# Peptides against a protein of PDB entry 6NYY: the designs that were tried, part 82

Target 1, 212 residues: chain A of PDB entry 6NYY
Amino acid sequence: KHFEQAIERVIGGLEKKTQVLQPEEKKTVAYHEAGHAVAGWYLEHADPLLKVSIIPRGKGLGYAQYLPKEQYLYTKEQLLDRMCMTLGGRVSEEIFFGRITTGAQDDLRKVTQSAYAQIVQFGMNEKVGQISFDLPRQGDMVLEKPYSEATARLIDDEVRILINDAYKRTVALLTEKKADVEKVALLLLEKEVLDKNDMVELLGPRPFAEKS
Target 2, 212 residues: chain A of PDB entry 6NYY as posed
Amino acid sequence: KHFEQAIERVIGGLEKKTQVLQPEEKKTVAYHQAGHAVAGWYLEHADPLLKVSIIPRGKGLGYAQYLPKEQYLYTKEQLLDRMCMTLGGRVSEEIFFGRITTGAQDDLRKVTQSAYAQIVQFGMNEKVGQISFDLPRQGDMVLEKPYSEATARLIDDEVRILINDAYKRTVALLTEKKADVEKVALLLLEKEVLDKNDMVELLGPRPFAEKS

## One batch from the design tools (peptide; made by RFdiffusion4, then SolubleMPNN)

Design b2_p18_5_s4 (from b2_p18_5, 8 letters changed)
Fold by OpenDDE base, seed 2:
Structure b2_p18_5_s4 (fold): chain B 212 residues (1-212), chain A 18 residues (1-18)
Amino acid sequence: as target 1 above (212 residues)
Amino acid sequence: MDLKNLSNSSLKSLLELL
């Protein structure tokens, strides 16, 4: 209990019990978080789901918490599944509401950062090649890019392709699992917080063995 | 399929960004 609360505070910040979401906003958050949860459930290389919550914390209106793997090496496939999971909220909103909210901004930032890292740090793109450049940290002076403007354009194009591919993959998955997303969202609206056991009861066992 | 492994330093940087 105390340890879980400490982790929740580190990840989500302080619970804002006083922040009353409008019913429509709460519904949007429930479907957003359900999208993350269901994407993570059906993606092989996603981290195991620990908790999903629509209780506002810190700057977030909801969150999905996953058990981080003590993994120091990631494959391109693993990074793609993580991107898809991160896009799950936005894709769920599109599928159910046909609209885009500002709630996905942080997710899109994370996906964008991951895509750039794959292409310019990890050399995971064949067109750009096996190059590695340090990405400027937020607030660092944009030092001269160690590559030409032509290479910069190529990188930007390949980043967009990678993100779009992840997006399409997520759309396909959550469209197939649309009923499951709805089940999770509806249960979130009732319970506000779901754990792994709630997900197993609702969706059945996760189709991928948890690598303990 | 050459599993392009992330360097530990690059991964840490990515995880810090995520």
Scores: peptide ipSAE 0.008, ipTM 0.463, DockQ to the pose 0.042
Fold by OpenDDE base, seed 1:
Structure b2_p18_5_s4 (fold): chain B 212 residues (1-212), chain A 18 residues (1-18)
Amino acid sequence: as target 1 above (212 residues)
Amino acid sequence: MDLKNLSNSSLKSLLELL
């Protein structure tokens, strides 16, 4: 209890009891977080779900918290599943509401950053090839790109392809699991916070063996 | 893994904040 609360404070910040979401906003958040939770549940290489919440904390309106894998090396497949999990909220909004909100901006940023890193840092794209260079940090004046404008365009195109592939994969998954997303969202609207046990009760055991 | 045994340093929690 105290440790979980401490982690919640460090990660989520202080509970903003003063931020009353409108019912429709709260519904959007619930389905968004349910999308993350369900995607993470059914993706093999996703991190184990710890907690999902629609209680506003810090700058977020809701969150899904996962236990990171104790690994330093990631495969392309692992990174793809992580991208899909990160897109889960946005995809859920699309499936259930036929609209997109600004709430997924940080998720899209994370996915974009991951896609660029895979292509230009990790050499994981066959068309671009085995290249590795540092991505500009926020505030770094990119003086000169170490590659041609044609290569820059190629990188941008391949990033879009990778993100779109992850998006389509997430759409397929959450469409298949649409009823599960709705169950999680509805339970979130009732309880505001779910843990792993709530998810097991609702969806059954996670189909992947937990690495002990 | 029981959450009780995780050191604070290993909890790179992927917080996907909306």
Scores: peptide ipSAE 0.016, ipTM 0.531, DockQ to the pose 0.047
Fold by OpenDDE base, seed 3:
Structure b2_p18_5_s4 (fold): chain B 212 residues (1-212), chain A 18 residues (1-18)
Amino acid sequence: as target 1 above (212 residues)
Amino acid sequence: MDLKNLSNSSLKSLLELL
C-alpha cells in the first residue's frame, strides 16, 4: 500500500481532487487514454500497460503507465510501435469525435522528437543516410547546422513521412479495434482507473508474450 | 538519451533549426 502510493505520487503527482472535468472533457480524456491503451495492447513492441487513469494528476488530465522493458537498444520497428502507441490518443479522438484537441500536444511533440532522433541521430533513414548529428543540448547556442539547407529540407520531409506512416498505421489499427477502444473508454468512464486485469477481462490476454 | 528529457527548450531549439 505505502509503496504503491509512493510510486503513484512519483509518477502521477498529487491527485488534484479539485479539478472536476466537465463530462465532455472527461469523455474526451477517456477515449484518448483508451486509444493509447488499445494501441499499446495490440502493438508487439509497445511496452505492456500497467495502469490507465482518467483522474487528473498534476498537469495531465489522464495518464497511462507502462512497464518499460529494460533495453538500451531499440530497433526501427520498436520505435515505430512506440510512435504509434503515442499517437493512439490523438487517433482515437479523431475516430470517435472527428476533432483534434490540445490534449495530444505533448504526444505529438514526443513523436516529432522520436522521428528526428531516428533520422538525424540513429541513421535509420535510407535517404538521409547513415548520419549522426548531435542534437543541440540545452544551453548550446545552435550556431551552425552541421548539414546543408538541402539536407535540412530532406530531413524535414523524411520526418513528416515517418510521422505520417506511424499515424496511418495507428489509424488502421484503432479502426480495426474500434469496438475495443469503445469498451476501454466506457469502462474508464465508470471506474476512472483500469489495470492490466481489467484490460485482460475486456480484450482478452495481450497477444504478445511478455518478454521479461 | 531518454527523448522524454529533451526540455521544451531543446525541442524549441531543434524546431528553430527547422
Scores: peptide ipSAE 0.008, ipTM 0.544, DockQ to the pose 0.060
Fold by OpenDDE base, seed 5:
Structure b2_p18_5_s4 (fold): chain B 212 residues (1-212), chain A 18 residues (1-18)
Amino acid sequence: as target 1 above (212 residues)
Amino acid sequence: MDLKNLSNSSLKSLLELL
């Protein structure tokens, strides 16, 4: 109990019990979190879902907790699935509401950061090539680029391509699983918190063996 | 265009596309 609460505080922040969401906002959050949860369920290299919640905590209106794999090395395929899972909230909002909210800003930031890291740190793009340089940290003054302006444009183009590919993959997945996203969202609106067992009851067993 | 500017432009483009 105390350890789980400590983990919840680290991941979700402090419960803002005082933050009352309007019914429409709560619905949006439920479908957003359901999108993440379902994408993670059906993507092989996504981390296993532990908990999903629409109870506002800290700065977040909802959150999902995953069992992190003790993994130090990631493949391009693994990073793509993680990008798709991260886009799951935005894609769910688009599929169900035909509108885009500001709720996915942090997800888009994470996806963008991952795409840049793949191309400029990990050398995972054939057009850019086997380059690796440190990304500036937030607040670092980058005085000199370690690459030409032509390379900068190429990086920007390839980042957009990678993100668009991840987005299209996520749209295809959640469109196929639209009924499952609806089931999860509706149950979230009822229970506010779901665990792995709730997901198994709704969707059946995860199609990928959990690496013990 | 520094890496920061590039990242900001890409993020803006993503927000417009998504």
Scores: peptide ipSAE 0.022, ipTM 0.621, DockQ to the pose 0.044; fails the geometry check

Design b2_p18_6_s1 (from b2_p18_6, 12 letters changed)
Fold by OpenDDE base, seed 5:
Structure b2_p18_6_s1 (fold): chain B 212 residues (1-212), chain A 18 residues (1-18)
Amino acid sequence: as target 1 above (212 residues)
Amino acid sequence: SFSSSLDLEAELQKVQLA
């Protein structure tokens, strides 16, 4: 109990009991978080879901908590599934509301950062090749790129391709699982917080064996 | 900020509208 609450505070921040969401905003958050939860449920290399909540905490309107694997090395396939899971909120909003909200800004930032890291730090793109450059940190004046302008354009193009591929994969998945996203969203609106057991009762067991 | 010439957010929006 105390340890779980401490982890929740680190991930979500302090519960801002003072932020009353409007019913339509709360509905948007429920479907957004349901998109993350369902994408993570049906992606093999996604981390197992522990908890999903639509109770506002800190700066977030909702959150999903996962059991991170203690791994220091990630495959390209693992990074792709993580990108898809991260896009799950935005994709759910698109599928159910036909509109895009600002709620996915942090998710898009994470996806963008991951895509650039894969291409320019991890050498995971065949066209760009086996390169590794330090990404500029926020606030660093990048005076000079360590690569040519032609390489910069190639990187930008391949980043776009990678993100678009992850987005399309997420759209396909959540369209197939649309009824499951709806079930999770509706139950979130009722309970505000779901755990792994709620997800198993609602969706059945996760199709991937939890590697202990 | 990684100065990409690409508005990646705009590109993600295009995929949503397609």
Scores: peptide ipSAE 0.010, ipTM 0.483, DockQ to the pose 0.037; fails the geometry check
Fold by OpenDDE base, seed 3:
Structure b2_p18_6_s1 (fold): chain B 212 residues (1-212), chain A 18 residues (1-18)
Amino acid sequence: as target 1 above (212 residues)
Amino acid sequence: SFSSSLDLEAELQKVQLA
């Protein structure tokens, strides 16, 4: 109890009981977080869901918590599934509301950073090739890029392709699982917080063996 | 998580400008 509450405080911050979301905003948050949760449930290389919440905490209106695998090496397939999971909120909003909200800003930033890292740092793109350049850190003087403007354009194009591929994959998945996204969203609107057991009751056991 | 309005293009530009 005390240890779990301490971890929740460290990860989630203090519950801002004072931010009452309007019913329509709360609905948007529920479907957004349900999109993340369901994408993570059905993607093999996604981290297992621990908790999903639509209770506002800190700067977030909702969140999903996952059990990270203790791994230092990631495959291209693992990074793709993580990108898809991260896009799950935006894709859910598109599927259910036909509109895009600002709620996915941090998700889009993470996806963008991951795509650039895959292409520019990890050499995971065949067109760009086996290159590894340090991405400028926040606060480093934008030193001249160690590659030509032609290479810069190629990188930008391949980043867009990778993100679009992840987006399309997520759209296909959440369209197939649309009823499951709705079940999770509706239960979130009722309970505000779901755990792994709630997800198992709604969706059945996760189809991938938890690597211990 | 939900955060304030950033366009995908704006985030791409931030990564390019960072």
Scores: peptide ipSAE 0.018, ipTM 0.570, DockQ to the pose 0.129; fails the geometry check
Fold by OpenDDE base, seed 2:
Structure b2_p18_6_s1 (fold): chain B 212 residues (1-212), chain A 18 residues (1-18)
Amino acid sequence: as target 1 above (212 residues)
Amino acid sequence: SFSSSLDLEAELQKVQLA
């Protein structure tokens, strides 16, 4: 309990119990977080879900908490599934509401960063090739890019392709699992917080063995 | 913003340090 709360504070910040979300906002958050949760449940290389909450914390209106793996090496497939899981909230909003919200801004930032890293740091794109460049950190002077403007355009195009592919994959998954997303969202609206056991009760056991 | 617990930045940093 105390340790979990400490981790939750580090990840999500302090619970803003005083933030009263409007019912429609709370519904949006529930479906957004359900999208993350369900995507993570049915993606092989996603981290196991520990907790999903629609209680506002820090800057977040909701969150899905996953057990991070102590992994230093990631495959392209693993990174793709993580991108899909990260897009799960946005995709859920699109599927259920036919609209997108600002709630996915941080998710899109993470996906964008991952896509650039795959292409320009890890050499995971065939068109760009086996190159590795450091991404500018926030606040670093953008030194001259060590590649041509043509290469820059190619990188931007391939980043967009990668993100769009992840998005389409997520749309396909959550469309197939639409009923599960709705079940999770509705239960979130009732309980506000779900754990792994709630997810197992609702969806059945996760189809992928948790690597211990 | 919705916080996903995926610290992709931290994970990417770990990969860079390896």
Scores: peptide ipSAE 0.023, ipTM 0.581, DockQ to the pose 0.614
Fold by OpenDDE base, seed 4:
Structure b2_p18_6_s1 (fold): chain B 212 residues (1-212), chain A 18 residues (1-18)
Amino acid sequence: as target 1 above (212 residues)
Amino acid sequence: SFSSSLDLEAELQKVQLA
């Protein structure tokens, strides 16, 4: 309990009890967080879900908390599943509401950053090749890119391809698991907070062995 | 904004330091 609360404060910030969401906004948050939760549940290389909440904290209207893996090396497949899990909220909104909201802005930023890092820092793209460039930090003067404008365009194109592949994978998964997303979303609207045990009761055991 | 607790940035930094 105390340890979980400490982790929740570090990850989610302080609970904003004064922020009352409209019923339609709360519904959007529930389905968004359910999308993250279900994607994380059924993706092998995703981190296991610890908690999902639709109670606003800090700048977030909801959050999903995962147990981070103690690893220093990531495969391309692991990074893809993490991208898919991060897209789960946006994809859920699209599947259930046929519209997108601003709620996924931070998720899209994270996915975009991951895609660029994979291509320009980790050399994980065959077309761009075995290159490693430092990404400009926020606030660094746009120093001359160490690569040509043609290479910049290639990078941008391959980033879009990677993100689109992750998006399509997430759409396929959450479409297959649409009923599970709805179950989680509906229970979130009732309880506001779900843990791993609630997810096991709803969906059954996670189909992947948790590396302890 | 919906915050997924996944700090992809922190994980990417771990891979870079490795």
Scores: peptide ipSAE 0.023, ipTM 0.576, DockQ to the pose 0.634; fails the geometry check

Design b2_p18_6_s2 (from b2_p18_6, 10 letters changed)
Fold by OpenDDE base, seed 1:
Order: sequence, then C-alpha cells, then structure tokens
Structure b2_p18_6_s2 (fold): chain B 212 residues (1-212), chain A 18 residues (1-18)
Amino acid sequence: as target 1 above (212 residues)
Amino acid sequence: SFSTSLDLEEELQKVQLA
C-alpha cells in the first residue's frame, strides 16, 4: 500500500482532484486509457498492466501503469509491441471518436524516439543497415551528422514506415478487441481506477503467461 | 496529455548502456 502510493506519487504526481474534466473530456480519457490497457493486455511482449486511471495527476489526465521488467536487452518484436501499446490510446480515440486529440502527444514522442533508436542506434532496419549513432540530446548542438543527407532522408522514411506499421498493427488489434476497449472504458468511467484484477474480471485472464 | 508509465526513454537508455 505505502509503496504503491509512493510509486503513484513519483509517476503521476499528486492527484489533482480539483481539476474537473468536462464529461466529454473524461470520456475521451477513459477510451484513451482503455486503448492502452487493452493493447497491453493482448500484446505478448507488453509489460503487465498494474493500474489504469482516469483521475488527473500532475499534468496527465489519465495513465496506464505497467510493471516494468528488469530487462536490459529488447528484441525488435518486443520494441514493436511496446510501440503498439503506446499507440493504443491514440488508436482508441480514432476508432471510437473518429478524431485526434492532443492527449497522445507524449505517446507519439515516445514512439518516435523508439523508432529512431531502433533504426539509428540498434541497427534494426535492413535498409539503413547495422549503424549506431548517438541521437542528439535536447540541448546538444547538433554537430555535423555522421551520415549524408540521403541517409538522413532514408532514416526519416524508415522511421515513418516503422511507426505506421506499429499504428496499423494497433488498429487491427483494437478493432478486433473493440468491445473489450469499450468495456474497459465504461468501467473506468464508473470506477475511475482499475487494477489487474478488474481487468481479469472484465476480460478474462491475460492470454500470455507471466514470465516469472 | 496522457502519460503512459512506459518510460521508453529510460528503458532505451538502459539498453544503450548494455
């Protein structure tokens, strides 16, 4: 209990109970978080869901909390599933509302960063090849790129392809599981916070064995 | 903004350190 609350404080900050979301915004948040939760539930290499909440905390309107694996090495497949899970919120909004909100900005940033890292740091793209360059950190003077402008364009194109593939995969998944996303969203609107047990009750056991 | 607890940035940094 105290440890979970401490983690929640570190990750989410203090609950801003004073931030009253409009009903439509709260609905959007519920479906967004449900998208993350359901994507994570049905993706083999996603981290186990611990908690999903639509209670505003800090600057966030909602969150899905996962148990991070103590993992130092990631496969391309694992990184793809993580990207899909991260896109789950945006995809849910598209499926249910046919509109895009600013709510997924941080998710898109994370996905973009992951895609670039896969291509230019981990050498995971066949067209770009086995290259490893340090990504410029925020505030570093981008000195001359160690590659040509043609290579830069290729990288940008392959990043877009990777993100689009992850997006399409997420759309396919959440379209298949649309009823589950709605169930989670509706229950979120009722309870505001769901845990793993609520998800099991609602969706059944996660189809992937927890690697102990 | 919606925050996923996926600190992919930190995890990717850990992978880079390995």
Scores: peptide ipSAE 0.021, ipTM 0.614, DockQ to the pose 0.626; fails the geometry check
Fold by OpenDDE base, seed 5:
Structure b2_p18_6_s2 (fold): chain B 212 residues (1-212), chain A 18 residues (1-18)
Amino acid sequence: as target 1 above (212 residues)
Amino acid sequence: SFSTSLDLEEELQKVQLA
């Protein structure tokens, strides 16, 4: 449901805002999107890349589109790879520019939500334990937490640890693949849109068999 | 309050993970 709505919002929110990006901003977007694309290419449990674009659409300055697998059950390892892929844009900006931008806001939100869900909904953290609490829906006033303030602090700490681990993993990956990120970014600046075939031509076949 | 997730999001936006 929420994932389908996210896809529908990504598809439906693609109103062409003709925002003319400055050349420097366009470069930043290209490297940001290249980070997502390359991370997704070399992470086993990432969804297959369909399209990467630096053409501003809707609320985004660029985007990477993936074909979601019809998967209903996710392992902790799969969720980690998805977090790393989502962090790929921010990490690319850090590696290439030594600065961070506001461009990763939505990515950081998604990563934060995923980490929180893993700990408090899926029971995937050993310190917090096998707990499952309903996350407040966007706009629901949570009057009372179903857990103590001590548990809340523990959750916050473990969420931060999980995100930091995902970030470090992404830094390691994109540092190793730095030349590939640059190739993708430069080709994006030329073509503005890349598909799977462009990525295969540039990087070679994805090292993971697409589960057809 | 699930304000903690929001606080984490704000922190993540500011943290240059060196």
Scores: peptide ipSAE 0.009, ipTM 0.510, DockQ to the pose 0.042
Fold by OpenDDE base, seed 3:
Structure b2_p18_6_s2 (fold): chain B 212 residues (1-212), chain A 18 residues (1-18)
Amino acid sequence: as target 1 above (212 residues)
Amino acid sequence: SFSTSLDLEEELQKVQLA
């Protein structure tokens, strides 16, 4: 109990009791977080969901907490599923509301960073090839790119392709699981916080064995 | 010219693979 509360404080920050979301905003957050939760549930290489909440904390209006595997090496497939899970919120908003919000800004940043890292740092793109360049650090004036303008354009194109592929994969998944996203969203609107057991009751057991 | 995308990454904190 005390240890779990300490972890929740470290991860979620203090609950901002003062931020009353409008009902429509709360609905948007619920479907957004449900998108993340359901995507993570049905993607093999996604981390298992521990908790999903629409209670505003710190900088976020909602959050999903996952149990990360102690993993130091990631495959391309694992990184793709993580990208899809990260896109789950945006995709859910599109499917249910036909509109996009600013709520996915941080998710899009994470996806963009992951895509660039895969292509530029990890050499995971066949067209760009087995290259590894350090990405600019925050505050470093990158005066000179270690590659040509043609290579820069190729990198940008392949990043867009990778993100679009992840997006399409997520759209396909959450469209198939649309009813499950709605169930999770509706229960979030009722309970504000769901755990793994709530997800099992709603969706059944996660179809992937938890690799201990 | 740095593509607009790379300029955005310069503002993005390194993905801390936690």
Scores: peptide ipSAE 0.015, ipTM 0.530, DockQ to the pose 0.072
Fold by OpenDDE base, seed 4:
Formats: structure tokens, sequence, C-alpha cells
Structure b2_p18_6_s2 (fold): chain B 212 residues (1-212), chain A 18 residues (1-18)
């Protein structure tokens, strides 16, 4: 009861400010961005959150901005956590609404690209092995694939496994942190923009030391 | 388009709901 009323007040407050998004759409965006933010907060190898916003800018309805790590080398674990963070929006929508939206299209593209890069370029998959192939660029004549159809199928299968593993990891994390996702989403609906300090006030200090 | 690792990193820095 009190929780529902708090949600209604926050949603009703939004109706007055943003003529661009319907309240339900803005709610979806808030929970989506909260999913990214919370996943990034509790994943060791994720980049630290700088800003999260549900104010539409450019092509996006919302965004989370992260501080890039000054690193040139990425581990498989780091890439996995980045994939999980990227899936955080979609997973949040699933947990809270039991539905998926088109909002995660770019996230899914990024996750897919990362998974293929790990397997085909970085040799990070044991079944595919220590191979590195350049992925065809858009507009390159599909020259003969440097690998067999059997290898192509293996790559596709291992990409799906990797993405599914990242998805399951993200589901487990955001289910555990469901209350935190809710807190962030509600505060986003109120403030529209959160920074690192807002996140610290809401969730406590990030459990991982920032690499200075 | 399969982006380069650098492009992937830059894209991962900004999670955008489009």
Amino acid sequence: as target 1 above (212 residues)
Amino acid sequence: SFSTSLDLEEELQKVQLA
C-alpha cells in the first residue's frame, strides 16, 4: 500500500514535467536505466557509473554514462561483467514488468558484438580455440569465410552460450539487488538525473575500490 | 557492422536506451 502510493506519486509527478514520454514509458526507461546502474555498481569489473539519466537526448530515451578505465587489455571476466552491465536494462524490464521492449536493441547489439569478438577475435573460447579472424566489415565483399561451415556453427553456438551465461548472471544479480534497482528507478523518476553521489547515498559506497 | 574492439569499448561507455 505505502509502496504503491509512493510509486503513484512519483509517476504522477512525472506527468507534469515530461510531455515527450508517456508515464508508463518513462517508468520503463527508469527501471531500464536503473538495471544498468545497479549492475554496474555491483559488478567488480564494470566501469564505475558517472551519470544516469532518463531525459531523452539525441537518439536515446535514457542513458548511463560510465568512466572508462584507462586500460588497453581486457580479461574475459572484465568483458563478461561489461556484458552483464549492458544486459542490465533488459533484465530489469523482465524482472519488474515481465515483458521486454525495443529499448534494449542497442544493448543486445553491443552484447552480440562483444561475444563474437571474444570468440572470433580474442580466442577466449576453448571450443573454438586460439583463433583470430577479422570480422567482415559492413561493405566488404563477403570474401570466402576463412573458416568452415562447421566452425561457423560452432561460433554461433558458443556466442549464444556466452550471451545466455551473461544474461543468467545478470538475472541472478538484479534479482538479489531487486530492492536497489527499485530505489534507483524511483529516484530517477523523481530527479530524472543521478550522479555517483546520488548512488552512494542510495546504495552506499560501491563495494569495489576504484582504481586510481 | 562488427565494430573494432575500440568501437565496442566506446559504445560500452554509453548505455543508451534508443
Scores: peptide ipSAE 0.015, ipTM 0.566, DockQ to the pose 0.073

Design b2_p18_6_s3 (from b2_p18_6, 12 letters changed)
Fold by OpenDDE base, seed 1:
Structure b2_p18_6_s3 (fold): chain B 212 residues (1-212), chain A 18 residues (1-18)
Amino acid sequence: as target 1 above (212 residues)
Amino acid sequence: MFSTSLDIEEELRKVQLA
């Protein structure tokens, strides 16, 4: 009880009971968070879902909480599935509403950062090759890039390709699981908060063995 | 704003430190 509350405070801050969303916005939040939840459920290398909520907290309107495994090494496949899970909200909005909202801003930032890191820090792109450059931190003087403008363009192109591939993968997954996304969204609208057990009851057991 | 609790930035930092 106290531990869960502590985690909730760290992730979302205090519940804003006074923040009343319009019904349409609340619906959008529910489907957005359902997208995250379902993507995480059916992606092998995604972190297990702990909780999904559409109760506004701090600056967030909804959230999905995961239990990340403590690991120091990530595979390209793991990073891709994490990107897909992170895109799940945006993709759900597109599938169900045919429109996108500003709600995915932080998700897109995370995906963008991950994509750049994979290409320019981890050497995970064949076209760019086995390179590792430090990404400028916010506030660092952008010194001259240690590579040409042609390489910069190549990096930008490959980042876009990687993100688009993750997006397409997520679209395919959530389209296949569209009914599950809707079930989760509808239950969120009813209960506002779902845990792992609710997901198991609704969708069945997660198809991947929890690697101990 | 919608959020996932997945902190990719933090995870990437962990990977960079390994």
Scores: peptide ipSAE 0.071, ipTM 0.585, DockQ to the pose 0.624
Fold by OpenDDE base, seed 2:
Structure b2_p18_6_s3 (fold): chain B 212 residues (1-212), chain A 18 residues (1-18)
Amino acid sequence: as target 1 above (212 residues)
Amino acid sequence: MFSTSLDIEEELRKVQLA
């Protein structure tokens, strides 16, 4: 309770209420965040949703907050569901508007980083194999890659395949749950902020037990 | 450029360090 209130105060204090989004942009954000929320709701290995908001904060026009699990080891399946959830915003925009926006930049960055990490750090790709290389940090001089150009191309191809597979999975899910995405988006446009209880009221209980 | 984000932890950490 006290921790949640502290987070809310911190979140509320960072809310830039001064940024008035155009109605069409606000609608886009609502459907984007609804896509994240619904994807997370129906993906087994996604973290439980705590809050979804279309109130701008910092550089974010909206956000979905999840209960972080104290987890140090992730399976390939868990990472895939996380990727799908992260793609939920972009996919929602495609489904409802037939267009994509720059709003998914951070999501795509996260998905890209996850995909590369899975392939080149965690050895989770069969074609690339059980390899582990450190990814260059932002700002580090690109040291010579410890692998051939052919391997680099293979890695890039497999990253693209992994992301595309996650994207297709997300498209299938949110297409099936299109009505739910719309319900969440419309309620977001009305309330601007939704919590877990709002989601339960709209969608029913999350089909996966919260491993508390 | 504005974006949407799933993870606000980094922003929360910045506020806590501030």
Scores: peptide ipSAE 0.095, ipTM 0.681, DockQ to the pose 0.168
Fold by OpenDDE base, seed 5:
Structure b2_p18_6_s3 (fold): chain B 212 residues (1-212), chain A 18 residues (1-18)
Amino acid sequence: as target 1 above (212 residues)
Amino acid sequence: MFSTSLDIEEELRKVQLA
């Protein structure tokens, strides 16, 4: 309990007990987080869900926590499923509300960073090729790109393709599992916090063996 | 630990400060 709370504080910050969300906003958060949770549940290479919460904290209105596998190497497929899981909140909002909110900003940032890394650091794109360039770190002077403007445009195009593919995959998944997203969202509105056991009770066991 | 979050604060602060 104390250790979990400490981890939660590090990840989510302090609970903003004073922040009262309007019912419609709380509903949006619930469906957003349910999207993350369900996407992670049904994606083979996604990390196992630990906890999902719609209790506002210092860093957000809701969150989903995952236990990453202790792995040093990631496949392209694993990175794609992680991207899809990360897009789950945005996709859920689109499916259920027909609108998108600013809530997915951090998720989109993560997806964007992952896509660029796959293409320019890991050489995972056939058109760009087997290249690896250091991405400017936050605070590094944007040194001249070690590649041409034509290559820059190609990278940008391939990043968009990769993200769009991940988005479409997530849309397909959460559309198929729409009823499950609804179940999770409704239960979140009741309990505010769900763990892995709640998800098992609601959806059944995760269809993928947790590779230890 | 990996987490996804519905983050609203950073951009709202920028908009409020503008």
Scores: peptide ipSAE 0.168, ipTM 0.720, DockQ to the pose 0.077; fails the geometry check
Fold by OpenDDE base, seed 3:
Structure b2_p18_6_s3 (fold): chain B 212 residues (1-212), chain A 18 residues (1-18)
Amino acid sequence: as target 1 above (212 residues)
Amino acid sequence: MFSTSLDIEEELRKVQLA
């Protein structure tokens, strides 16, 4: 108990007790986080879910927390499933509310960064080829791109394709698992915080063996 | 640890001002 609370404080920061979400906003958060949770649950290469919360903290209105494996090397499949999991919140909002919110901005940023990294750093795109360029770091002067304008356009196109593929995959998954997303969202609205055990009780055991 | 978070608009404003 004390150790878990200490970890929660380190990771989530102090609970902002001062932000009272309106019921409709809290509902949006619950379904958003449920989307992340369910996507991560049913994606083979996604990291195991540890906790889902709709209690506002310093970093956001809600969060899903995962236990990443100590892994230095990621496969293309792992990166795709991670992208899908990251899109889970946005996709859930679309499925349940027919509208999107600004809440997914950080998620979209992460997905965008991952897509560019896969294409221009890791050489994971067949059309662009086995290239590796450093992405401009935040604050680096936009140095001249080490590739042609034509290559830049190709990269941009392939990034969009990759993100769209991840999005479509996530839509398909969460549409199939729509009832599970709703179950998780409703339980979040009741408990505000769910752990792995709550998810197992609600959805059954995760269909993929946790590689210890 | 990897986490996804639903961002608060106020936090986004702080990042843009910096």
Scores: peptide ipSAE 0.119, ipTM 0.693, DockQ to the pose 0.087; fails the geometry check

